Peptides against a protein of PDB entry 8YR4. Designs and how they scored, part 143

Target 1, 309 residues: chain A of PDB entry 8YR4
Amino acid sequence: PRGSPALQLVVLICLGLMGLERALNVLVPIFYRNIVNLLTEKAPWNSLAWTVTSYVFLKFLQGGGTGSTGFVSNLRTFLWIRVQQFTSRRVELLIFSHLHELSLRWHLGRRTGEVLRIADRGTSSVTGLLSYLVFNVIPTLADIIIGIIYFSMFFNAWFGLIVFLCMSLYLTLTIVVTEWRTKFRRAMNTQENATRARAVDSLLNFETVKYYNAESYEVERYREAIIKYQGLEWKSSASLVLLNQTQNLVIGLGLLAGSLLCAYFVTEQKLQVGDYVLFGTYIIQLYMPLNWFGTYYRMIQTNFIDMEN

## One batch from the design tools (peptide; made by RFdiffusion4, then SolubleMPNN)

Design b2_p21_3_s4 (from b2_p21_3, 14 letters changed)
Fold by OpenDDE base, seed 4:
Structure b2_p21_3_s4 (fold): chain B 309 residues (1-309), chain A 21 residues (1-21)
Amino acid sequence: as target 1 above (309 residues)
Amino acid sequence: SDFLEKFQALVQAQLAQTLAS
């Protein structure tokens, strides 16, 4: 942010906290591995108690993973409020200034309330998208890359390959199925608007409908429009369930392949029991932000479709 | 359409400036 050294320092602190979250995402599974290994070896209570206390402290800092209510994430979110407010205010002032530079003919030809509503939805959508990209998408991609490197170096190249294939397939299927779903959503929204327009036209012509005793006919036409809408809504909702189930299947297959390979390496004494738990914990930590990714990508597409109309 | 494209461009430019500054 140009012009405020204090806000620039806050951005640098937030970036430092994001780096700390990436380190915690690797360290927390490692400490959990160490606890499982110490329990398996029946290690002395003092060593176990220190490792458990350190794990719980790291888990308090991390929380439940990316986007969870951990101490570091909460501190980052708190510090970012002032940066977000500065960015939003600057975008709002730029839009407002640009609206005042537009010709009088443009203002007379448009409803000022509609333009302000589009501007407000646009600013909220953009600031939301930015915050989502910076704090969820980029960190998740970084955690995937860090995971591939970590598993390739400290386990075997096969584990890095499984994570790479699983996450690449998950992202590709999420994009492809979401683009396919957008057709059903556009058709649903078009039919919703047509059904609403028909209801408004019938109610605006209420006196004419009453004069001809045509209430039953208008109700039946509205019922047919609702049934047509519900058929499109069902396709949209069923396609969402199919997306979620496809995502769950890809993660399940990746978890199965990696867990079987970990179990095999543990039976050959190449890995410890804790390494099996580390792999499972790390894959689940990657899945949580990615599940939110599919939800926010859908929200983004909705807001863009609603702005095109 | 033209306002939305200019708005998107202004937003992308402001996003790029916010990420670069």
Scores: peptide ipSAE 0.008, ipTM 0.433, DockQ to the pose 0.015
Fold by OpenDDE base, seed 5:
Structure b2_p21_3_s4 (fold): chain B 309 residues (1-309), chain A 21 residues (1-21)
Amino acid sequence: as target 1 above (309 residues)
Amino acid sequence: SDFLEKFQALVQAQLAQTLAS
């Protein structure tokens, strides 16, 4: 964004965070390998516990991989909201200004509904994404139940309890925070509809705007409406980042508790190294679909915003 | 036509940027 040095700094920070994500993608497997080696060598509990804790912390920063809702990714997304809003506003104003520069014949020859229909073509992608979410959520719930049963039967009952509590808390917080976010989304959509109505009214009165040379005035009014909308959009998007971060925290705490408990039981020779690998892999497998859910929900929201614009 | 194609391309580019982020 050439117009504001503050937003340029935010872009540079976001690029730096992307670089950090790449570094984490290399470091996390290294620490994981180190844990496996320490477990195989029957290393002292203190060294093992620190390595596990460090691994889980790095995993919390990374999340589930590319497109994950890890802390670094969430922070990047949070910072990017303002850059996206600046870019969106600039594009919308350029489009709106260009529409007012177009000939009267163009406005008379095209139904305002065709311009709206191009926005509506995004709707089919949203329906596909919703279907994909349903087909991922149901299997994930099944995998959670299977996991609780498996860990309760083949591991100590404490592992089943950790998975149960982690997933129950995850689902409960997801619902509660989503319901809370619905208020912001409704307020955003109401303001978006009002902003769109103003743009439509201005374009329908194109002849009058041209007659009075009021194009600059209408563009400024539209800019003010966009800024007001973007204030609500920011709350909606920031609340989504908060949701994703809360989810990441719950999974991170579950992974920490379970990984420490696994490592402890391996040191006591009650579990094998393979059991630690199994637990960690399984928790990550449960997290991946849920993390994708957050990403797809964001894409759906963006597509809805793009359809409503 | 060109404006609608540019608008569609702009929406697609913005969608692609959002998908790539």
Scores: peptide ipSAE 0.006, ipTM 0.406, DockQ to the pose 0.017
Fold by OpenDDE base, seed 3:
Structure b2_p21_3_s4 (fold): chain B 309 residues (1-309), chain A 21 residues (1-21)
Amino acid sequence: as target 1 above (309 residues)
Amino acid sequence: SDFLEKFQALVQAQLAQTLAS
């Protein structure tokens, strides 16, 4: 933000904290590995206690990983509130200025309340999308890249390849299945709006419906509209279950392949028992933010569909 | 559609300017 050096400094601090979160995502599994190795070697209590204390401290800073409420993530979120408020206000003022520049014909053709509701939904959707891209998408992609590099350098190149193939397949299938699901969600939302519009029209014309004793006919029409909606809702929900199951299968296959390979290298004394635990822990840490990715991408698509209507 | 594309382009341009500044 060119107009406030204080906000620029806060953005730089937030970027530094994001870098620290990436470092913690690598360090926490490493320290957990070291604990398992020290326990296996029956190391002296002083070395074990120091490593455990350091691990717990790093875990407090990290929390549960990307998308969790660790100390560093909470501090970043707290500092970002001022930047988000500044960005939101700037977007709201730009929308408001643009609405005032629009022709009188555009304002006469729309109810002022609908225009304001579209503007508010638009602003919220964009601010939400921006925050999601910066704090969830980009960090998750960075963690995947760091993971591939880490496993390729400190393990065998085969581990880096497994993580690369697993995450690439996961992301590709998530995008393709989510785009496929968008058709069912659009159809569901269109039918929901049509069902609501019929209910509102029937209720606004209540006196006329009562005069003609058409109450049973309006109820039956509403029932048919609900059944049609539920048929589309089922397709939307079933497609979500299919997405989640596909994602779970890809991660499960990647975890299986990598865990078997890690176990094999431990039996050959090329890796330690702690390295097996590190691999499993790190893959689960990569999976957690990706699971949220499918949920937030749906929220983004919903907000876009709700703005198109 | 045109408003959403222009708005998305404006936000991307402002984000790019905010990241480049």
Scores: peptide ipSAE 0.008, ipTM 0.423, DockQ to the pose 0.015
Fold by OpenDDE base, seed 2:
Structure b2_p21_3_s4 (fold): chain B 309 residues (1-309), chain A 21 residues (1-21)
Amino acid sequence: as target 1 above (309 residues)
Amino acid sequence: SDFLEKFQALVQAQLAQTLAS
């Protein structure tokens, strides 16, 4: 942010914390591997207790699991609030300035409250998109690259290839299926607006409908519009389930292939039992942010479609 | 449409400024 050295320092600290999160994402599986190996070797209690305590501390810093945020990510999020507020305020002021530069004819043709509501939705969507790109998309791509490098160097080139193919296929199918779903969502939103417009028109003409005793006819027309909407809603919802199931299948196949290969190398004494656990744990850690990606890409597309209407 | 395109352009410009800052 130009003009505030304090906010620039906060951004640098947040970037440093993001680097620390990447290091934790590699270290936590390594320490978990070491625990499994020490348990397998029946190592002395003192070494085991120290490694377990260190693992739990690193896991507290990282967080992990659905809904658990780590200490480092919480600290980053807390520090970023001021940067987000600065960015939001700057976008709001730019929008407000631009609204004042618009022609009088444009202002006379629109309700001020509707324009402000569109501006607020726009600002929220932008700030959300920026925060997501910086804190979820870029870090997830970095973790994938780090994972490919790590598995290629410390396991075998075949593990790096499996992770690469699995993640590339996952991302490609996520994009393709989401673009396909966008058609159903647009059709659903268009039919929702048409159904609402018909209900408003019927209500505005209430006196005329009452005079002609056409209430049953208007209710039947509204029912037909609802049935048509629900048919499109079902297609949208079913396409979401199909996306989630396709994603789950790709991750499941990648996990199966990599786990079988790891188990084979453990039977040949080329890898340890802990390395099998490391692979499974690390793949699951890569999957969690990607599942959020599918949810947020949907949110972005929703906001864009809702802005286009 | 024109407001949305200008808004998208403002967003892209602000993203570019935020990434360049």
Scores: peptide ipSAE 0.007, ipTM 0.420, DockQ to the pose 0.015

Design b2_p21_4_s1 (from b2_p21_4, 17 letters changed)
Fold by OpenDDE base, seed 3:
Structure b2_p21_4_s1 (fold): chain B 309 residues (1-309), chain A 21 residues (1-21)
Amino acid sequence: as target 1 above (309 residues)
Amino acid sequence: DFIDEEFLKKMLELLKELLEK
């Protein structure tokens, strides 16, 4: 935000809190590892109780990880309200000024209430997309990179390679399957709009339909349009299930390979039992925000295609 | 609140309609 040093400071504090969330995403699994190791070693109650209390406190700060309602995430969301309001107002004023530059012919073809609804939805879309990019997409990519670095440095290079290959394959398949799904979604949306237009036209011409006793004919045409829509909806929904299953298989294979390798190194006394638990906990923690990555990618792609035309 | 995928789609289609005109 150019021109307000107070809003710039709030953005810097929010970026600092995002950095703290990344640190918590590493520390929480580490403290959980330490609890498992202390339990395995039959450590004294005082050391165990202190480590458990520290873990629960860190887990309260983190919440469920990226996209959760942890204390740090809630504090960040609270501070971001002022930045979001500034951005929303700026976008709303830009859209409103652009609407005043449009031709009288464009305004005469549209109801003022429809124009305002488009403007409000446009403002909400831009602000929602920016918040989504900053608070979900960028943090998820950062957590993947931090994970690869952490496992490469503190475990073995083989663990870093497994995480790298698993995440690269996951992201690539998510992109490819999401691009493939976009065709089915566009066809579904086009048929939904056509089905809705037919229903509106039939209802606007209600007197004519009643005059010709054509009610049964209009109902049958609407039924055929619904069946055609449901055939496209099924393809869209089935393609989403295929995406989710493909993602689940990639994460499952990565978890299997890494868990077997970790178990082997624990048997060789190169790693502790807690390190096995850390690996599994960290991979599952990375998986939670990745489920939404296909939705993120589609949003970014749609906005870029729409800015080039 | 997870913004529903359908809500985000409607938002993007509206951004498209705003930018194409």
Scores: peptide ipSAE 0.016, ipTM 0.485, DockQ to the pose 0.037
Fold by OpenDDE base, seed 5:
Order: structure tokens, then C-alpha cells, then sequence
Structure b2_p21_4_s1 (fold): chain B 309 residues (1-309), chain A 21 residues (1-21)
């Protein structure tokens, strides 16, 4: 971004956070291996508990890996919102300016509705993702139920209860925060439609704009509308980061409680080292598709709100 | 993020195709 040193600094910070994510991707497996070794060697509880707590903290920072909603990833996504908005605004203004530079013959030959329809075709590609998302949601819910049953029967009722409480809280918070976000999305879409309508009106009045040499005025007016839209978009996107971070926190607390309890039962020789590995792996496997579920539910609601208008 | 960037890229490509024709 060749105009805002503040945005350049944000890009550099985001690149630094991406480097930190790569470091975490190496450290998390190392700490996990150390836990397995300490459990195998029958290490003292204090050393084990410290290593488990450190692992869970690192896992909270990392999240689930590529496409993860870890704390570092969420912070990166949050900081990137302003960079994305700057880029979007620059592109929209370039397009709008270029459309005003086009010949009257081009504007008369193309229905303003066709330019609109191409923008709408881009949005329709999101609907294809929706079907994929619904097909991943149902299996994930099944895996949660199977997990609760499995841990309740084969480990202890306490593990089943931890998974049940963690997943119930995760799903409940996902729904509640998503419903809370819907108002920001509706406001964003309403302002997007108003910004689009203003662009259409400016293009329909192309002859008048050209007659008065008002091109710079229309571009500035469009810029103001985009800035207003981006203020609402920021609230929508920031609310998504909040959802993802809330989800990450709930899973992190469930992983901490269950991992400490499992490690304790391994030290008491009631469970094997393999059971600790199984529990941790299974919780992480449940987390990965559930994390996408929040993004997915967002896309579902986008398309539903876009179909209602 | 990736979808918004890919969407923007696809929109830009579609718009470029619109402007080149």
C-alpha cells in the first residue's frame, strides 16, 4: 500500500505473525512428543502438568494448523481487515473511474443490469460452498455424539461429561454469536446495496456527469459510500474474529481439562499412554471441522440474507 | 479470508474480461 505507512506497518506485523505461526507449527509437535515421552518414562506429576499446560497454551496460540482459528491467526485476520478494506476500496475506485472513462457507446450497448449480474454470479459461487458445508456439518455432529458415547463408555463418565460440556458450549456460543452477528451483516448488505445503487445511478447518468465534468465529484461521493460500507464490513469481520476466538477458547479449555485429567489417570495407572494420545487426537479432530463450521454457518446466513433481498 | 480474496480475484478477472471485450 503506497500511501499509508500505518497500513504498511500492519502488513509487516501480519507477516511477522505468519512467521510466528510457522514457529508454533514446529514447537507444538515437539511439546506433544515431550508429553508422550514423559508419560512413558513415568515422570513426576509436576513436570508432566507443566508440560501439558505449556502444550495447551501453545496449541491455543496455534489453533488447528492451516486455516486455523488460533489466537495468532485470529490476531492476523483482525489486523488484515483494514488492509483488505484498503485494497477493496482501491479496486472499486479504479473500476468506477474506468467505467466513467469508457465511451458512451459502451454504456449504451451494455445494460447496467449485466454489470450487476456479473457481480451477482461471483456471489453465486459461494452457494456451491454451502452444499459442501452442510455435508461436513452432519458428519461432524455425528462424530461429536460418537465421541461422547465412546469416552463415556470406555474411559470414564468424567471424560464424556467434559466433551459434552465443551461441545454443547461450543455449539451454543456459535449459534448465539452468529445470531448476534446477523444484524451487522444485514446492515452491511443494506449499505452494499445502497453503494451499488449509487454506482448504477452515476453510470446511468453518465452523459450528465460528462456534460458537467462532474467525474471527480462522483468518484469522491462513491469513495465516501465505500468508506461507510467498510465501517460496517469491519464490524462484521471483527465479529467473526470474536466468534473464532471464542470457539478457540472453549476448545482450549476442554482440551486443558481433559488432558490434565487424562494425564492424571495415566499416572495412577488407570489409563495407558495410548489413551492420552487418543483423547488429544480425537478432540483436535473434532475441533478442525467445527472451526470451519463457524465460517460455514456465516456463508449459509450470507446466502440466506442475500436470497431474502 | 481466502474466499474473499479468491472472490475478489475472480471478480477482477471477470471484470477484466468484461473490460477487454
Amino acid sequence: as target 1 above (309 residues)
Amino acid sequence: DFIDEEFLKKMLELLKELLEK
Scores: peptide ipSAE 0.019, ipTM 0.541, DockQ to the pose 0.013
Fold by OpenDDE base, seed 4:
Structure b2_p21_4_s1 (fold): chain B 309 residues (1-309), chain A 21 residues (1-21)
Amino acid sequence: as target 1 above (309 residues)
Amino acid sequence: DFIDEEFLKKMLELLKELLEK
């Protein structure tokens, strides 16, 4: 951030904390592996108790992984509040200055309250997008790359390939299905706006409706508009369930393939029982932020669609 | 029309530059 060395230092500390989160995402599964191996080997209580205590401490720092409320993530979020406020204010001022550069004809055709609502939505969308990219998308992509490298080096090239194929397919299907869903959401939002406009028009003309005793007609017209809206809402909601189920199937297939391969290598004594648990734990840790990815990408598209209308 | 995709890209680039500097 130009002009505030204090905010630049906070950004650097937040980037350092993001690096620490990446390290924790690898270390937590490794310590969990070590616990399982020590339990399998019937290791002495002192070694087990130390490893369990260290694991719980690392798990407290990590929380659930990327997008969770772990100590490091909470500390990062707390420090980032000032940077977010600076960024939001800068975006608001840029939008406001751009509004003043627009033609008088543009301003005369719009209500001031509508313009401000669009500006607020724009600011919230841009700030939300940026925060999501920096704190969820980029970290998740980094964790995927780290995972591919880790499994390729310490397990086998086949594990790295399974993670690569699973995550590439997951991301590709998430994008493609989300783009497909955008059509249903645009249609839903257009019909929602039309339904609201009919309700507002009926209420603004309340005296005329009452004079003609047309209340039943306006209620029926509104009911038909709601039914049409609900038909589009159902398509939007059903398409979300389909996205979530498709994502779950891809992760399930990747987990199945990798778990079977890991179990095979454990039976061949090439890997330990803890390595099986590590693989499953790491894949689940990758899935959790990716599940949020579909939700936030949708929220972003919603905000963009709501600005186009 | 109000927030063109180009304006949003320019804002995102400006925000990246604001974060890097």
Scores: peptide ipSAE 0.019, ipTM 0.530, DockQ to the pose 0.015; fails the geometry check
Fold by OpenDDE base, seed 2:
Structure b2_p21_4_s1 (fold): chain B 309 residues (1-309), chain A 21 residues (1-21)
Amino acid sequence: as target 1 above (309 residues)
Amino acid sequence: DFIDEEFLKKMLELLKELLEK
């Protein structure tokens, strides 16, 4: 934001907090490994208590429990509110200025309330997409790269390769299956609009329908439209389940391959029991943002489809 | 800042194209 040095400082602080979140994503599994190793070795209580306390503090900063955001993420989100409001207002003013540059013929063809609804949806979609790219997509890609480097350096090149193949396959299949699903969603939205238009037309012509006693005919025609809609809705919903199951299978295969390899190296005394726990914990931490990635990528595509229609 | 402005500009151009159709 060129107009406010205060907002530029807030953006820099938010970027610093994002870097801290990346560091926490590596440190939390390491401290958890250390706890498991200290427990296995029957280490003195003082060393164990310090490591557990440090782990819990780092976990509070990170978050990543069942839907709980960490302190660092909450602080980042709080600071970003002002930046988001500035960006939203800038987009709204640019859209509004552009609407005033459009021809009288364009304005006469559209209702003012519909134009404002399109502008508001447009602004919300653009600002939502930007926030999603900056706070979810880029950090998730960074965490994957950091993970590949970490496992390649501290475990073995084979672990880095498993994570690379698993995450590459996960991302590729997520994109391909989501693009395939977009066809079903477009067809569903088109049929929803057609079904709604038929209901509105029947209700606007209520007096005519009543005059001809055509109520049963209009109800049957609406029922046929609903059945056709539900057939498309089922395809959309079933394709979502297929995406989620495909993602689950890829992560399951990656966990299986990596866990078996880790267990083998632990039996050969090349790795410790804590390293097995670290691998599982870190893969789950990578999976959580990626699961949201699939959901938000769908939301982005939905918003684009809902803008095209 | 620059990437966000360029991305915002590109998204705004896409939104303009959608509003012109």
Scores: peptide ipSAE 0.014, ipTM 0.494, DockQ to the pose 0.012

Design b2_p21_4_s2 (from b2_p21_4, 17 letters changed)
Fold by OpenDDE base, seed 1:
Structure b2_p21_4_s2 (fold): chain B 309 residues (1-309), chain A 21 residues (1-21)
Amino acid sequence: as target 1 above (309 residues)
Amino acid sequence: DFIDEEFLKEMLEYLEKLLKE
């Protein structure tokens, strides 16, 4: 943020906290591995108790793997409120200044309440998109790269390849299926607007409809418009379920392939029992932010479609 | 910081285009 050194310091602290979250995403599985290995070896209680206490503390800092419930994430979100408010006000003022530069003819052709609603939606959409890119997209891509490097160096090149193929397929299918879903959402929104317009026109012409006793005809026409809308809504909702299930299947196949390979290497005494648990825990941690990626990519596309209309 | 300002500018230019249509 230009002009406020205090907000620049808050941004730097938030970036530092994001780096700490990346470190925690690697350390938590490592400490969980160490607990499983110490339990398998029947290690002394003092070593086990220290490792468990350290793991629980790191897990408190990280949270439940959703990236929203950990102490570090909550502290980052709290500090970011002021940066988000500054960004929102900057966007609002830029939109407002631009609206004042527009011709009187443009203002007379639009209802002031619609213009303000577009400005508020635009500001909310831009601020939401930026926050999503910075706090979900970039960190998730970083965690994938860190995961590929970690598994390639400390396990075997085959584990790095499984993570690479699984995440590349997941991202590719997420983009392709979401672009396919955008067509259904645009069709749904267009039919919703057309159904609303028909209802408004029928109600504005209420006296004419009553004069011709055409109430039953207008109700049937509205019913047909609702049925057409519900058919498009079903396609939109079903396409979301298909996206979520496709994502779950890709992660499930990656987890299966990697878990079987880990189990094989443990049987050959090349890896420890804890390394099997580490792989499963780390893949689940990658999945949680990625599941939100599909939801927010939809929100981005929604906000773009809702700005285009 | 720089990427966020450039992306914000691109989004504002897109919003300006939508408001001019």
Scores: peptide ipSAE 0.012, ipTM 0.449, DockQ to the pose 0.012
Fold by OpenDDE base, seed 5:
Structure b2_p21_4_s2 (fold): chain B 309 residues (1-309), chain A 21 residues (1-21)
Amino acid sequence: as target 1 above (309 residues)
Amino acid sequence: DFIDEEFLKEMLEYLEKLLKE
């Protein structure tokens, strides 16, 4: 972004956060190994509890790896919204300006409304994601139920209760925050359609725009419409980051409570070191598809809203 | 569907031309 030193600084911060994610990808496995070693050596509870708490904090920062949203990834995504909007606006204005440079014969041969509509449809490869959602959501719900039953029977009722409360809170907050976000999405879509309509009207009146040499005026009017759209898009995208961070926090609290309790039972010789590894692995395995569930449920709602308008 | 693919292809070719200029 050559025109804004503030956006250049944001890009540098985002690159720094990407470097931090790579450091976390190395540190998290190291701390996990240290926990397993401390459990095997029957280390004192205080040392174990601090190492577990530090691991869970690092895991909260990292998230679950590729496709999971940790705190650092959410912060990067939040900061990147303005950079993406700047780039998108620049591309849209370049396309629009060049469409006004094309020959009258090109504009007469094509429905200008189809041109804009296809540019928009190409971004909405959302229908394939809907099927992927249904095939991942139902198995994930089954895995949650199986997990609650397994941990309640083979560990202790407290572990089953932690998984139940964590997953119930996760699902409830996912639904409630997604319903809240739907208002911002509807407002964004309405403004997007209005911005598209203005571009279509300008391109349909291409002869008149050329006759009055009004290309620069139409480009500036389109720029103002894009800026208004991007104000609503920011609210939609920021609300998504808030959803992902809320989900990450709920899973992080569940992982903390369950991991501390499991470590305590291992120190009391009621559970084995393998049981700690099993619990942590299973909770992380449940988190991975659930993170995608929130993204995909949003895409379902978006398609329903886009069909209603 | 077919008309949308041909138009998407022309838009891609146009975007590639814009990126090469």
Scores: peptide ipSAE 0.009, ipTM 0.410, DockQ to the pose 0.011
Fold by OpenDDE base, seed 3:
Structure b2_p21_4_s2 (fold): chain B 309 residues (1-309), chain A 21 residues (1-21)
Amino acid sequence: as target 1 above (309 residues)
Amino acid sequence: DFIDEEFLKEMLEYLEKLLKE
């Protein structure tokens, strides 16, 4: 925000906290590895107690990882409230000023509440999209890149390659299947809106429906519209299950390949038992935010298309 | 009492929001 140096400082602090979250996403698995190694070596209680206490403290700061409610994420969310309010108000004022530039004929053809609803939806869509990009999509992509670099440097190039191939395939399939699903979701939303519009029209014309004793006819028409909607909803929901299962299979194959390779290197005494646990923990931690990636991608596409119409 | 079409739409949107949360 160019107009307030205080808000610019808050944005910089939030970016610093996002960097800290990325560091915690690497450190938490490392400390968990160290606990497993110390337990395996039967290390003295003092060393173990310090490492466990440090791990629990780092886990408190991290929470569950990206998209979780850890202390650092909560602090970032709290500080971001003022930036979000400034952004929302700026978008609302831009939409409102644009509405005042539109012709009187455009305003006379629309009810005041429909115009306000369009403005509120537009504001919510833009501010929501920006928040999802900054706090979920970009951090998740950063965590993947950091993971590839970490495994390539500290384990072996083969581990970095497995993570790269797994995540690239996961993202590609997520995009392709989400684009395919968008057709079913659009058809569902169109039928939902048509069903709603019919129900609203029937209820607004309640006196006319009563005058003609047409209540049973209107209920039957509404039932037919619901059945048609549910047929489209089923296709949308079934396509979501297919997406989730495809994602689960890709992560499962990546976890299998990497875990077998870790186990082999542990048997060859090239890696420690804790390194096997680290790999599994880190892959599962990357999977958690990626599960929502298809939802974020869809929200991006929907908000972009709804702005063009 | 004409149910305000805007109020009915707003209530349906509010209900849809509540069902999606």
Scores: peptide ipSAE 0.007, ipTM 0.342, DockQ to the pose 0.015
Fold by OpenDDE base, seed 2:
Structure b2_p21_4_s2 (fold): chain B 309 residues (1-309), chain A 21 residues (1-21)
Amino acid sequence: as target 1 above (309 residues)
Amino acid sequence: DFIDEEFLKEMLEYLEKLLKE
């Protein structure tokens, strides 16, 4: 934001909070490991109580439970509202100024209320995408890189390699299967629009259909259009299930390989029981944001193609 | 806010048309 030093400071604070979230994503599993190790060693209650209290406090800051957001993420989201409003207002004013530069012939052919509704929706969509990229995609990629480095340094190079191969295969298959399913979704949307158009045309010509007693014919044409739509809808839905199952299989295989290797090193006394729990916990934490990646990848790809043109 | 992906695409295609006209 080139005009408000206050908004620039808010952006810097939000970036600092994003860095803190990355640190918490590493620290929370470490403290959980330490609890498991202290319990295994039958450590004194005072050491356990301090470690558990510290873990719960860090977990409150991080969040990451199903349906719960952490304090740091909530504070970031709260501070970002002002930046989002500034960006939204700037995009809205650019669209509005461009609409005033358009020819009278363009304005006479369009409903002003429809154009404004589309401009507002477009602004919200662009702002929503930018927020998703900055707060979900980029942080998730950073957490993967941090994970590879952490496991390579503190466990063994083999663990870093397993995480690297698992996440690289997950991302690659997510992209490839998402691109493959895009054709089914486009075909579905085209057939949905054609089915809606047939229904509207039949209803607009209701008097003519009644006059010729052609109701049974129009119902049969509409049924055929619905059956064709449902065949394409099934392909779209089945392709989504295939994507989710492929993602689940890749994560499952990575978790299996890494968990077996952890268990082996624990039996050889090279790792502790807490290190096994840390690996499983950290892999699940990486998976949770990635589950949505496949759904939003197409949205990101469309916007990047539109920015290159 | 669950941004409907279909709605986002329709809005982007419309914005692209608005910017090219």
Scores: peptide ipSAE 0.009, ipTM 0.418, DockQ to the pose 0.014

